# Ledger of designs, part 348: peptides against a protein of PDB entry 7UQJ

Target 1, 160 residues: chain A of PDB entry 7UQJ
Amino acid sequence: PELYQNFNITPPRGVLFHGPPGTGKTLMARALAASCSSDERKITFFMRKGADILSKWVGEAERQLRLLFEEAKKHQPSIIFFDEIDGLAPVRSSKQEQIHASIVSTLLALMDGMDNRGQVIVIGATNRPDAVDPALRRPGRFDREFYFPLPDVKARFKIL

## One batch from the design tools (peptide; made by RFdiffusion4, then SolubleMPNN)

Design b2_p29_5_s2 (from b2_p29_5, 21 letters changed)
Fold by OpenDDE base, seed 2:
Structure b2_p29_5_s2 (fold): chain B 160 residues (1-160), chain C 160 residues (1-160), chain D 160 residues (1-160), chain A 29 residues (1-29)
Amino acid sequence: as target 1 above (160 residues)
Amino acid sequence: as target 1 above (160 residues)
Amino acid sequence: as target 1 above (160 residues)
Amino acid sequence: EEEQRRKEAEEAQEKVNEELYKETLEELK
């Protein structure tokens, strides 16, 4: 929010961070949230894992998403970070379709329902951008995509 | 401290973060300090620039290093972060050798004097690991090195 | 560039990233440069340290700054990132005034000489925005300031 | 109310920062 305001920019509704595991997607989302907070204007950073929304909130995932977006809206300026969003919003595959379809539909509706004036930025992180439902990657949703390539192999080894 | 505890790892006495400028070495050190701090267990983060120790503390650098390590020990668990440690402990070159040698010798002694049970982690950051005195890169000192590559130019591609 | 283009905004000539050391200013500048590059439109990222310009280029700093800006202009769209810009353009203090004044004057002229159509963004990073010459913080120069707080207050405990 | 909301937002931010730092560190394994 403040980053975009300080740049006099309308924040995108959604930003997709994608790239191999351990490329700093999550760290960057945090760094963005941290960097955009000032002493005068704190950005509230909400984090959820896509897989956690499916696994922990079976039957309530849509409600939890709604609550998350309402909370983020209440605490504007805010960032909602979905780590592993491909776990939450996979490409529509047949057998788990109904549960996934409801969650994805809810997320789409929540992102579409955010006015352009909302100081809520949604960041989705994935290792597999092609595994994210294309509906989420459309304009007005995750319409900004950010590739995180592997840091050179030597960097991974020692950050262990 | 807690990073390594969370990983169930004995913390190295020293960790060398190396890589091109602005690869997040300092951010990672801070993120490590932040992540390792809990409500119950706050990590104290000490930061010094290698060049500042040489320039600001001419004739007192050894004393200031001793005080820093004692303070870090007093405020355990703690992280001592030396940014630009190549400025503090350059490869021994002839002309400024005596001043540099004393500072490096003091730093070596301080790192060697830290017991394995110390909740003090020393992080050195450099853009030039080969410009750091090899004595600091030995086991029991900066024996863990972490390469911070440039976020590959490709990561940059889609982060618009 | 693209961030501002995508929002149909005239990019500020200069952006000052300020905040405590290791808050990700350099990483963010890289991420922004990163972010602003697409497969079709690569942003050239130029990085200089303020102190390096003073120390390494004594008597040629003004020429090196001119060359940097011309190179950035040639490689548009581009970002010039000055890390530790307070080292390059300190508040004019009496004793080192002449050398500092010439460098600051050159930087001011280079920033003022950038047309609003320039696809060159200048990012200055400092830990001490108040130590940057106020002339650089004026409209048409570093007129956008971004505070990089430490990732949450608890990690801040003692940056002693 | 605004101060309380700010405090709740700070606490929420702090928890999220702690969790995501832990997770980022786990992903760095």
Scores: peptide ipSAE 0.000, ipTM 0.199, DockQ to the pose 0.153; fails the geometry check
Fold by OpenDDE base, seed 1:
Structure b2_p29_5_s2 (fold): chain B 160 residues (1-160), chain C 160 residues (1-160), chain D 160 residues (1-160), chain A 29 residues (1-29)
Amino acid sequence: as target 1 above (160 residues)
Amino acid sequence: as target 1 above (160 residues)
Amino acid sequence: as target 1 above (160 residues)
Amino acid sequence: EEEQRRKEAEEAQEKVNEELYKETLEELK
């Protein structure tokens, strides 16, 4: 919020973190959440795994998404972090189209329904941005994308 | 490749990274991929989760494995990284034997069918090497095993 | 063990690590295991994911838990680490009550059945302590809770 | 700069983890 306010930038409705796994996408999302939290302004961080929303909530995924966005709206300023978002909204393949289409449609509607004045940031993390439904990557949704490259080898062996 | 060529070592057809989770197996596999990539020679890194191949591709897992190995062969030099490979090829338990046996058989055949001259390295990561089908741990398959110990506390807090 | 013996403290039967994901819960549990392991006294570290016990061992989860605790008891001093323990023992929701109730009941009985003289520490990690069955959070079970805050913003933006 | 930021990051996370480790050890005591 403050970072975006200071720059007079409308907070993106969604930010897509993409890059190879273990490039720190999840860590970045959490670091951003922590950074935006001051003693004066605690950001509520909501995390969901895309695969969990599909697997744990079969037939209730749409409702769980609605509840998540409602809860995030109640606890503004907030960050909704979808880890493995490609697991939530995969690119439409024929056999799973009906179930995934409903979930994607719900997520799209929830992102579109966020008032731009709301202090809710949605962060999606994926290892494959091309596996995310392109409809989610449009303006007003996940309209900012951050690539998390593999750190240089020397840099990674130092991380290990 | 170059690391193995410099040491006159035939690149193992497969390397098994094992050790407690978050010991850096996945990060090491990626660091190795990056280290083997020069500006002149980009290594293509393919990553799959073992559990995903079983869960997402029920009845097509064998085909997806074949496609993965074909794609890796087309994009040589390449690394195929199987994260949670015990989820792909668990030790044969009676109830799941038929489905898992077909997948394991396919993976074995694909690893055995890799031309030793091919610049495809297969890395499997597991938290439990004993949960990986022993047939995968034989010479010409995952014939090298690297244990990722828990770094010393001080060393691990540095990794975090 | 030695740490608790040296301080004349009855080792907690269970420690609950909670906090935002990737705050280091899993790494801390492992660091604790490594720190408690000397050359003279190797601690055996058992790790399970809560979701894996439910998903991989449907109808055998109770047996797998018993085997895990028996194995941990055989390999004392030992740490049993349950990552994503909320996936093993979610707060009772109506539809899954029967299957989860049996697993929770088994885990409770196993924790209650640990002889306080046994050098077995159980660590549960969750991102949502409120999603863990309150019965597990009672004295003699997960009776100590450690919150893993998001590291300070400045620290994490430095990580990025 | 990126390596330095990463090193400072690693050091900062190391400090947080060392503090959390000390606190955890003290609370586990």
Scores: peptide ipSAE 0.000, ipTM 0.251, DockQ to the pose 0.024; fails the geometry check
Fold by OpenDDE base, seed 3:
Structure b2_p29_5_s2 (fold): chain B 160 residues (1-160), chain C 160 residues (1-160), chain D 160 residues (1-160), chain A 29 residues (1-29)
Amino acid sequence: as target 1 above (160 residues)
Amino acid sequence: as target 1 above (160 residues)
Amino acid sequence: as target 1 above (160 residues)
Amino acid sequence: EEEQRRKEAEEAQEKVNEELYKETLEELK
């Protein structure tokens, strides 16, 4: 919030962090949460793993998403970080269609229902942006994408 | 290797990176891999997710672990990074006992079988060090632990 | 500090993060600062840009460096992060010799004057390690170097 | 005196965070 206000940048409703595993997507999300929290404005950081929402909350994933967004709104300014969001919202054409479709639809509705003036930022992290439902990547949702490239394994730290 | 040699520190066979999700465990492991590779010494970085070893390689997890350690030894100096190692090696008292017990036993044997002179470092990352089998946390295995704290959102980076 | 104490590793006085722009040097420094702060031990993170020390503090850069190191010592455990340290400490053969020489000399003296037992870590970040004065890269100063490789430049951060 | 130093330090930090974020955003464009 302050970071975005100080920059006259409208905080994105949703930011997709994509790139190979262990490229610092989650760390950046936390660093952003920390950097945006001042003494006067604590940012509340909510983390959920996409696969955990599906596997642990079978049949209640939609309710848990609603509760998450309500809690984030209650504790604004806040960041909702979805780790492995491709596990939560796989492309609709995947063979496990029905359960995922409801969750995706709920997440779409929750992101669309966030007022632009809300101090809630949603960060999705994925290793596979192409596996994320394109509907989530539209304006007003995860409409900004940050590629987290591999540190090229070739590039040698000389610890002398 | 060079880092540890330059410091007269015996490279730990295993290092446990533990701390809340997205505290930079994987990034630190990659940074260490990158940092330990000089122009003269490339470090080969192997990454595996604990849950992937269990779920994708059901019945072959032990074989895949052996192959991983053999490949890491072949490509030494190397780092093996296990992301979510608590998913690979949960505490033996968990109700899903038998499959996990064999994998844990294999990982223990592989870590014990590493010659101290081997240029293979194993890094395990977990959000739940207490969920990692205590046998893995013994000397000669993951005998060094790095706590990756949350940037306590309360810990004012008093950037003075 | 805790990370280094937990490993029986003497915390380096200085670590040079080098690698191409946007490789996460600053992010890693922040992550390390965050990761080294526990609930019991807050790490104070000081950030300065090398060019800002030269440009904003013309004629007082040495004084500002002394104040920075004094404040970091007062608020230990602490991390001093110099972003673009090659802007602060260019190789002495550059045409802007005299002003840079005094600043480099001051930084050398400050790093040498840190007691090894001080819980102050200095991190320098640069895109050009060869542009950093070799005197800063000697033992007891930036004696550890971390190379942050380009993520394969082709993987455009499509910040869409 | 300690409160004033704390305020000056907070302001200096806010400026550094602002510049760092601007530069990060510009490098990302």
Scores: peptide ipSAE 0.000, ipTM 0.344, DockQ to the pose 0.230; fails the geometry check

Design b2_p29_5_s2 (from b2_p29_5, 21 letters changed)
Fold by OpenDDE base, seed 4:
Structure b2_p29_5_s2 (fold): chain B 160 residues (1-160), chain C 160 residues (1-160), chain D 160 residues (1-160), chain A 29 residues (1-29)
Amino acid sequence: as target 1 above (160 residues)
Amino acid sequence: as target 1 above (160 residues)
Amino acid sequence: as target 1 above (160 residues)
Amino acid sequence: EEEQRRKEAEEAQEKVNEELYKETLEELK
């Protein structure tokens, strides 16, 4: 957030971190929150796991999302981090269609309802970007995507 | 790895990474694998998620663990990383007692059967170290524990 | 560290972490330190920022480096982490030639003076590996390098 | 058949390891 303010870059409403499991997506989101937090301006970091929103809040997931975004907006500047966002917003064609469709629709609406000038960044992390509803990956939502590859391949890229 | 060579520390058979979700436990495990892998000597990194071993391998979890450890031993030097190990080896007092007890017993036996000189490290990651069976946290198993604090707390621990 | 013992890999004297700002280099260095520290054998983690050594220790940077390496050697096992090492050891051809040349020469000598069996690892982090003096990137110094891409670039490398 | 499955598993694991290593080093960058 502060980086985008400092760089006069319009902050994305959402950033998708994707890559295999254990590629530091969640760590990066937390590190970004910490790095953007100064003594003068603390960033509030909200974390939710996609599957946890579904499993713990059966029938209230939409309400929990609304409350989360309201709380994040109230505590600006904020980061909302959705770990395993593919668990929260699977592709609409997945067999759990109706419940997931409502949750996805709620998340879409919440992201669309964010003012571009709002000091709230949403970070989604997934191991399966293709399992995330493409509607979330459109401009004004998770419109920037960041890949997190495995270490062995990173080592090989330096030998070339 | 190199630090323990340098330090003449007997490598633990297992290392438990614990801390809040998204504190980089999985990234660290992978980064350790990568940092220990050279062009001359690749480290084989095996990753399993605790809940996935239970859910995908219902009734075969013990066999899958045995195969994993055999494969890791065959492909030395290796790291076995168990993400969410509390999902694989919950405290024995959990009501799913029989299946979990067999899996835990198998994992204990596999860790105990590792030669201290074996080029296999087991890393467990959990957000809830207290939800991991204490038997796994004993000497010769996950006998070293590393806490991954939130970045804000990581900043504070350096001021002390 | 333990992985290098297990794998009989000669630990590098130094590891260079490089990649864009906020890519988790510092976090990884800290997590490596934490992951190598056990209850039986704590790893001492020394962190310095390259620019801070120059700015805070004007005219004493070489002495501060010597003291740091002595302290790290005294408190083995240790990690010395230089954040923004390009600020400490810029390319010798940069116009701040004389002061930087002395500091670089001191750092080179300190790294060369480390026994390969010494329980001190040096980690340098930079956003600009090309701004680091190539002499630091030679065998026996920062001879291993790890790239930390932006999450977007991490995404792109898996599609190939 | 077991050797072929083992070779496919080794290739798959090597690919996973290569992918995991790339990702982790990219995360480590």
Scores: peptide ipSAE 0.000, ipTM 0.251, DockQ to the pose 0.056; fails the geometry check

Design b2_p29_5_s3 (from b2_p29_5, 22 letters changed)
Fold by OpenDDE base, seed 1:
Structure b2_p29_5_s3 (fold): chain B 160 residues (1-160), chain C 160 residues (1-160), chain D 160 residues (1-160), chain A 29 residues (1-29)
Amino acid sequence: as target 1 above (160 residues)
Amino acid sequence: as target 1 above (160 residues)
Amino acid sequence: as target 1 above (160 residues)
Amino acid sequence: EEEERRRRMEEYQEEVNEKIYKETLEELA
C-alpha cells in the first residue's frame, strides 16, 4: 500500500501469479500474507480455489465473491488469494457456460470497485495465464503478472 | 515425495538455485522450508553461507559440513541451504588452494551419502552456477537447477 | 511520492533492511524497484554489494560510490541497493582501516547531498544493523529501518 | 506527532515490507 503511494504507483488491485504447476504460486501467496503480518499489523488472508468457488457455489458464486470482497474490505489490510483462478475466470471467448461469464463479470466489477486506497490485494494464481480472461489482466485488475518458472518439478513437490 | 514417485523421478538430494544476486534464492529456500512445515510436520531449516564456512572454519570446514549434515539428518525432515555456494565449492580446476578441493570432496561425499529416502534436501544458492564445481551439479547431488531470473523490472512492476 | 506527501513524511533518502541472513532483504529491495516501475515510470535499480565495493575498488571505492550516486541521479527515479552494507560502512569505532572511514564519510556526504525531492532511494541491507555506522542510521540517511524477522515458523503456519 | 509519524512510518515500512515480500515471493514463486 504505502510503497505504491510512495512510488506514485497505483497499488495493484490484483497480481497474477502464473507459471507451471507446483512453482510455488500458492506458497508464495501464503508466505506473502505471513510476512505482511507483524505482531502489530495482521493481514487477513483469504484463500479460495477457483474450481471450489464454481463447484461448491453453483448459482451463488457471484454472491460468494461479493461476500469475500466485502469481508476482505472489512478486515483490511487483507489479501484475497485465488488459487487456480483459471478455473474461476476462463477466457470469455471460451465456449464455457454463461455461468463463467457472470462470475468473470462479477470479479471484474469487484476488482474495479476496489478503492486504490483500500488495503485489499487480490492475488490470482494460475498455471495457464492464457486461460485467464484478458479483461482481468488489464490495469486496475491483475495488472501485475509474475511468472513462476518451473523450478525443476522435484524441489517443488517436497515442499508442497 | 508422492510426485517424485508418480513421475519415477529420483527425489533431488540437492537443488541449485542460480541467478543474478537478489533474485530471491535465499528467500525462496526459506519460503520453501516454511511451506514444507505443517502443524504436523515441521521442517528444520539449516542455513550456511559458503564464504562463512571457508572463512570461519579454516581447517575445520569439512568437519563443520559433516556436523551440519548429521544435524540435518537428526532433525529430519530438514533443508540445508547453502547461500553463496560458489564460495564453498569453487570449480576444481580453479587454481584455488587444496583447501577448496577437500571441502568440495567432503560436500560431494556428504551429498552422495544421503539416502534418497532421507528427508534432507540440500539447496545451494549461487549467482554464478559456472563457478560451482561441475561435480556438484551431477545426478544425486545438485541434479536440479533453478534459474532465478532477474525478475524483469517490468515483470516485477507488473507484480507489485 | 504521494504517500510521503499525504503523511507529511519526508521521503527517506535511505532505508535500512536488517534481519537475519536470507530473510529476503535483497529480494525485497529488488521487488521494490520492480514494483515502483510502471510502463510509464521505470525505476532504475542499481545494486552493489558492500564487500564488492571494498574489494574490487580498493582506493577507488569513494569514486565508485560518487559515480553510482551520480548515475542514480541521472537515471531518476532510481533505487540504489547496497547489499551487505555492513561490509561497506562498518562502525567507525571498529579498528578497521582508514579506508573504511573514508568510504563511510563519502557515503554520508552522498546521502546528505541527495535532495529530499530527488527520486533516488537508497536501500541498505544488512544482517547486522549494529555493524553499520550509527551515523548512517540518522535522519536524512538510513532513517528508516525494516526488520526482516526470521519468518517465524508460526507466522508461516497461520497462512498455510 | 512524532509517535504517530513513527507509527505511520512503521506501518509504511510494514506495508513496504509486505509489498516487497509480495513481489519477492511473487518473483520467487
Scores: peptide ipSAE 0.000, ipTM 0.193, DockQ to the pose 0.094; fails the geometry check
Fold by OpenDDE base, seed 2:
Structure b2_p29_5_s3 (fold): chain B 160 residues (1-160), chain C 160 residues (1-160), chain D 160 residues (1-160), chain A 29 residues (1-29)
Amino acid sequence: as target 1 above (160 residues)
Amino acid sequence: as target 1 above (160 residues)
Amino acid sequence: as target 1 above (160 residues)
Amino acid sequence: EEEERRRRMEEYQEEVNEKIYKETLEELA
């Protein structure tokens, strides 16, 4: 967080962490949250798992998302971390159509309605970036993507 | 461990994690252990630092290695992680010859004796793969190598 | 990076990453550097190992630290990463007093002289936060601390 | 003794992990 202030980079509304399981996506999200928190200014970290929003809140998922975003806004500076966001926002063309479509629509609306987001950052983590609705990956939403390669592949990238 | 099972890859007897300091070699080894541990099947994680085996166990290092491998076998599925393995098994041509040679020989024998390793995986981590005895990097030992690049370079590969 | 700009938090002068060996402290530091680097704005990443500064530069460690900070300032935005900072700046009460005391003093002065740090962030990584000189852990120096739990414990922290 | 030392190291590691988890959670809360 402050690392980026030093760089005068305009904070993304949403950041997608993608890469294979165990590449440290969730660890990075938490470490970012921790690194933003100071004794003077705690950052509130909201974590939700995409599959949990669907499974625990069948029929209430939209309301829970709205409450989460409102709570994050009330407790700003804040981070909303969606782990396994591909479970929350599958590609609209996937046959589990109706329930997922409304949740995706709600998340899109919440992401778009954050024009005045203040100090709320949304981090989505997925093992399957291509399984995330492309609408979430557009500018003003998860418009920044961070690939977490396997350590081996992380290696090849040093040599180039 | 299960990462390799998930890929239907026969688990290597030994894996060498190499790359610059702090590229997450040890993190990955532990994250692999964690990701392989389920509530139903905990993987026992054994960690040793190469330099600590030499410094703390002057004259007992061979015995400690044997005990470590036997303990890992008893507590399988298990991972033995050698951090800074270049400190344990330096190149045989390095001027600290005699004490290191016997430790390397013992580690080689333990690696070779693992033909029936069951569910024991050995991970060696080094910042200097070329400082590890080439005998350890042969088939049946640390025959798989995973480079850990700097995350800066991990990020470059996200952008391409 | 941009995550903290959203929070209007004044970037910490120094961040201490602590936790068990291989919990990804250095991976995180470099991932932070990478995540801050864009095609338009590369962050220069300077890595030093605490023990290497002491061992390779006996009597020149102070000069090397000064050069490192000046180079980081010239190449800003930049990150200085000290891996194993407990090897560079051990607690002053440790019996290896004289050489370590001057290095610690130099590092303290460099950390304090960074009031106009511009876009330089200092990250120290240690496996033993209590082995780091408390003077480095004061406000304006490494005043933010991030624990890197074991990946198994990182997983527990997801569940709570 | 080695099992007890390992157990103490695991317990200490769990305690350190739990403490810094609580601290990290308290920093994140």
Scores: peptide ipSAE 0.000, ipTM 0.194, DockQ to the pose 0.043; fails the geometry check
Fold by OpenDDE base, seed 4:
Structure b2_p29_5_s3 (fold): chain B 160 residues (1-160), chain C 160 residues (1-160), chain D 160 residues (1-160), chain A 29 residues (1-29)
Amino acid sequence: as target 1 above (160 residues)
Amino acid sequence: as target 1 above (160 residues)
Amino acid sequence: as target 1 above (160 residues)
Amino acid sequence: EEEERRRRMEEYQEEVNEKIYKETLEELA
């Protein structure tokens, strides 16, 4: 939030962290939440695992997502972190249960309903960006991506 | 490995990283692998997710575990990282499918079969240490633990 | 660097790793240094222990800090890691020897003198963040923190 | 086959280490 204010940049609504397993995506998201917290301005960090939303909240996942976004809005500036978002919003297939389709639709609507002036950032982490519903990866949703690459032997990591 | 040589300490066979989701367990394990790598001596890092071993290797999980440990031994010094190890080796219950019992037994045998003089370290990460089979948490296996606690809601994780 | 460039964000100058002893702070810092090094772009990792700077360099600690920062600047991209930074820069008290006050003042000036465009990162690790001089924990210095929390009090962490 | 396997494993290890790094750096970002 404030970091983007300092740059006169409209904060993205959603950021997709993607890369193979154990690539620090979850920790980065936590890092971002914490780093945005000053003495005077704490960032509220909400974390959910995609698979947990499906498995623990079968039939209530849509409501839990709505409540999460409302709570994040109440506690702004805030970060909503979806770990393993491919587990929550997999690529739409003809074989997907209606539950998955409803959850994806709810998440899309919640992301579209975020005011760009609001201090709520959504971070999705996935090991499989290609397994995430492409509708989530559109402008105004997860419109920025961070690749946490395998160190390709040749890749110049310009490190931090 | 070398860090333990410098202290004249026998490296643990197994380390359990436990704590709530997104507390940096996977990153720490990876960080360990990288930090133990010098220009002259690279640490080989093997990562497996517990749930992936069960789901992708149904009926072959025991063989895949054996192959993993053999590969780690060939490429020593090495780290075997089991992410979400509670998904691989849940607490033994009367309701456990024979598959889970066999996989746990194989993992126990593989950890017991590691030579303490070998440069193979096993790291298990879990969000639920109490959901991990207690047999894995015994001396000579995951006999050291690391708790990655929640940011106390008040504690500034000023993450980087 | 590059991650911050991708965000158009000024990289933090300093990062504080804090948490109880044996929580992997030093190891994370080393891992960061090793993992930033590609074949084409090596990160130079400078490590100093806070207590060592005071004990080994009595009366020359300020000069050694200056030389360290100059060397890090010459070998950028670089990481300066201060392990046990609470030993170098304890909370200012009326009982502190003038030596500690001068060293703290030098470290503050060096961190303030870093160009935000430079590829030099400072990592401080401490077991006691509350024992670190609050002046170091201000924006533009160690303005980001990471908490490495305790394992359950009884668990012998055999760290890697 | 062992040399190709070793090379793939070294490439994978370099690929894991640099990822850990980039990600740990990204986590330190």
Scores: peptide ipSAE 0.000, ipTM 0.240, DockQ to the pose 0.047; fails the geometry check

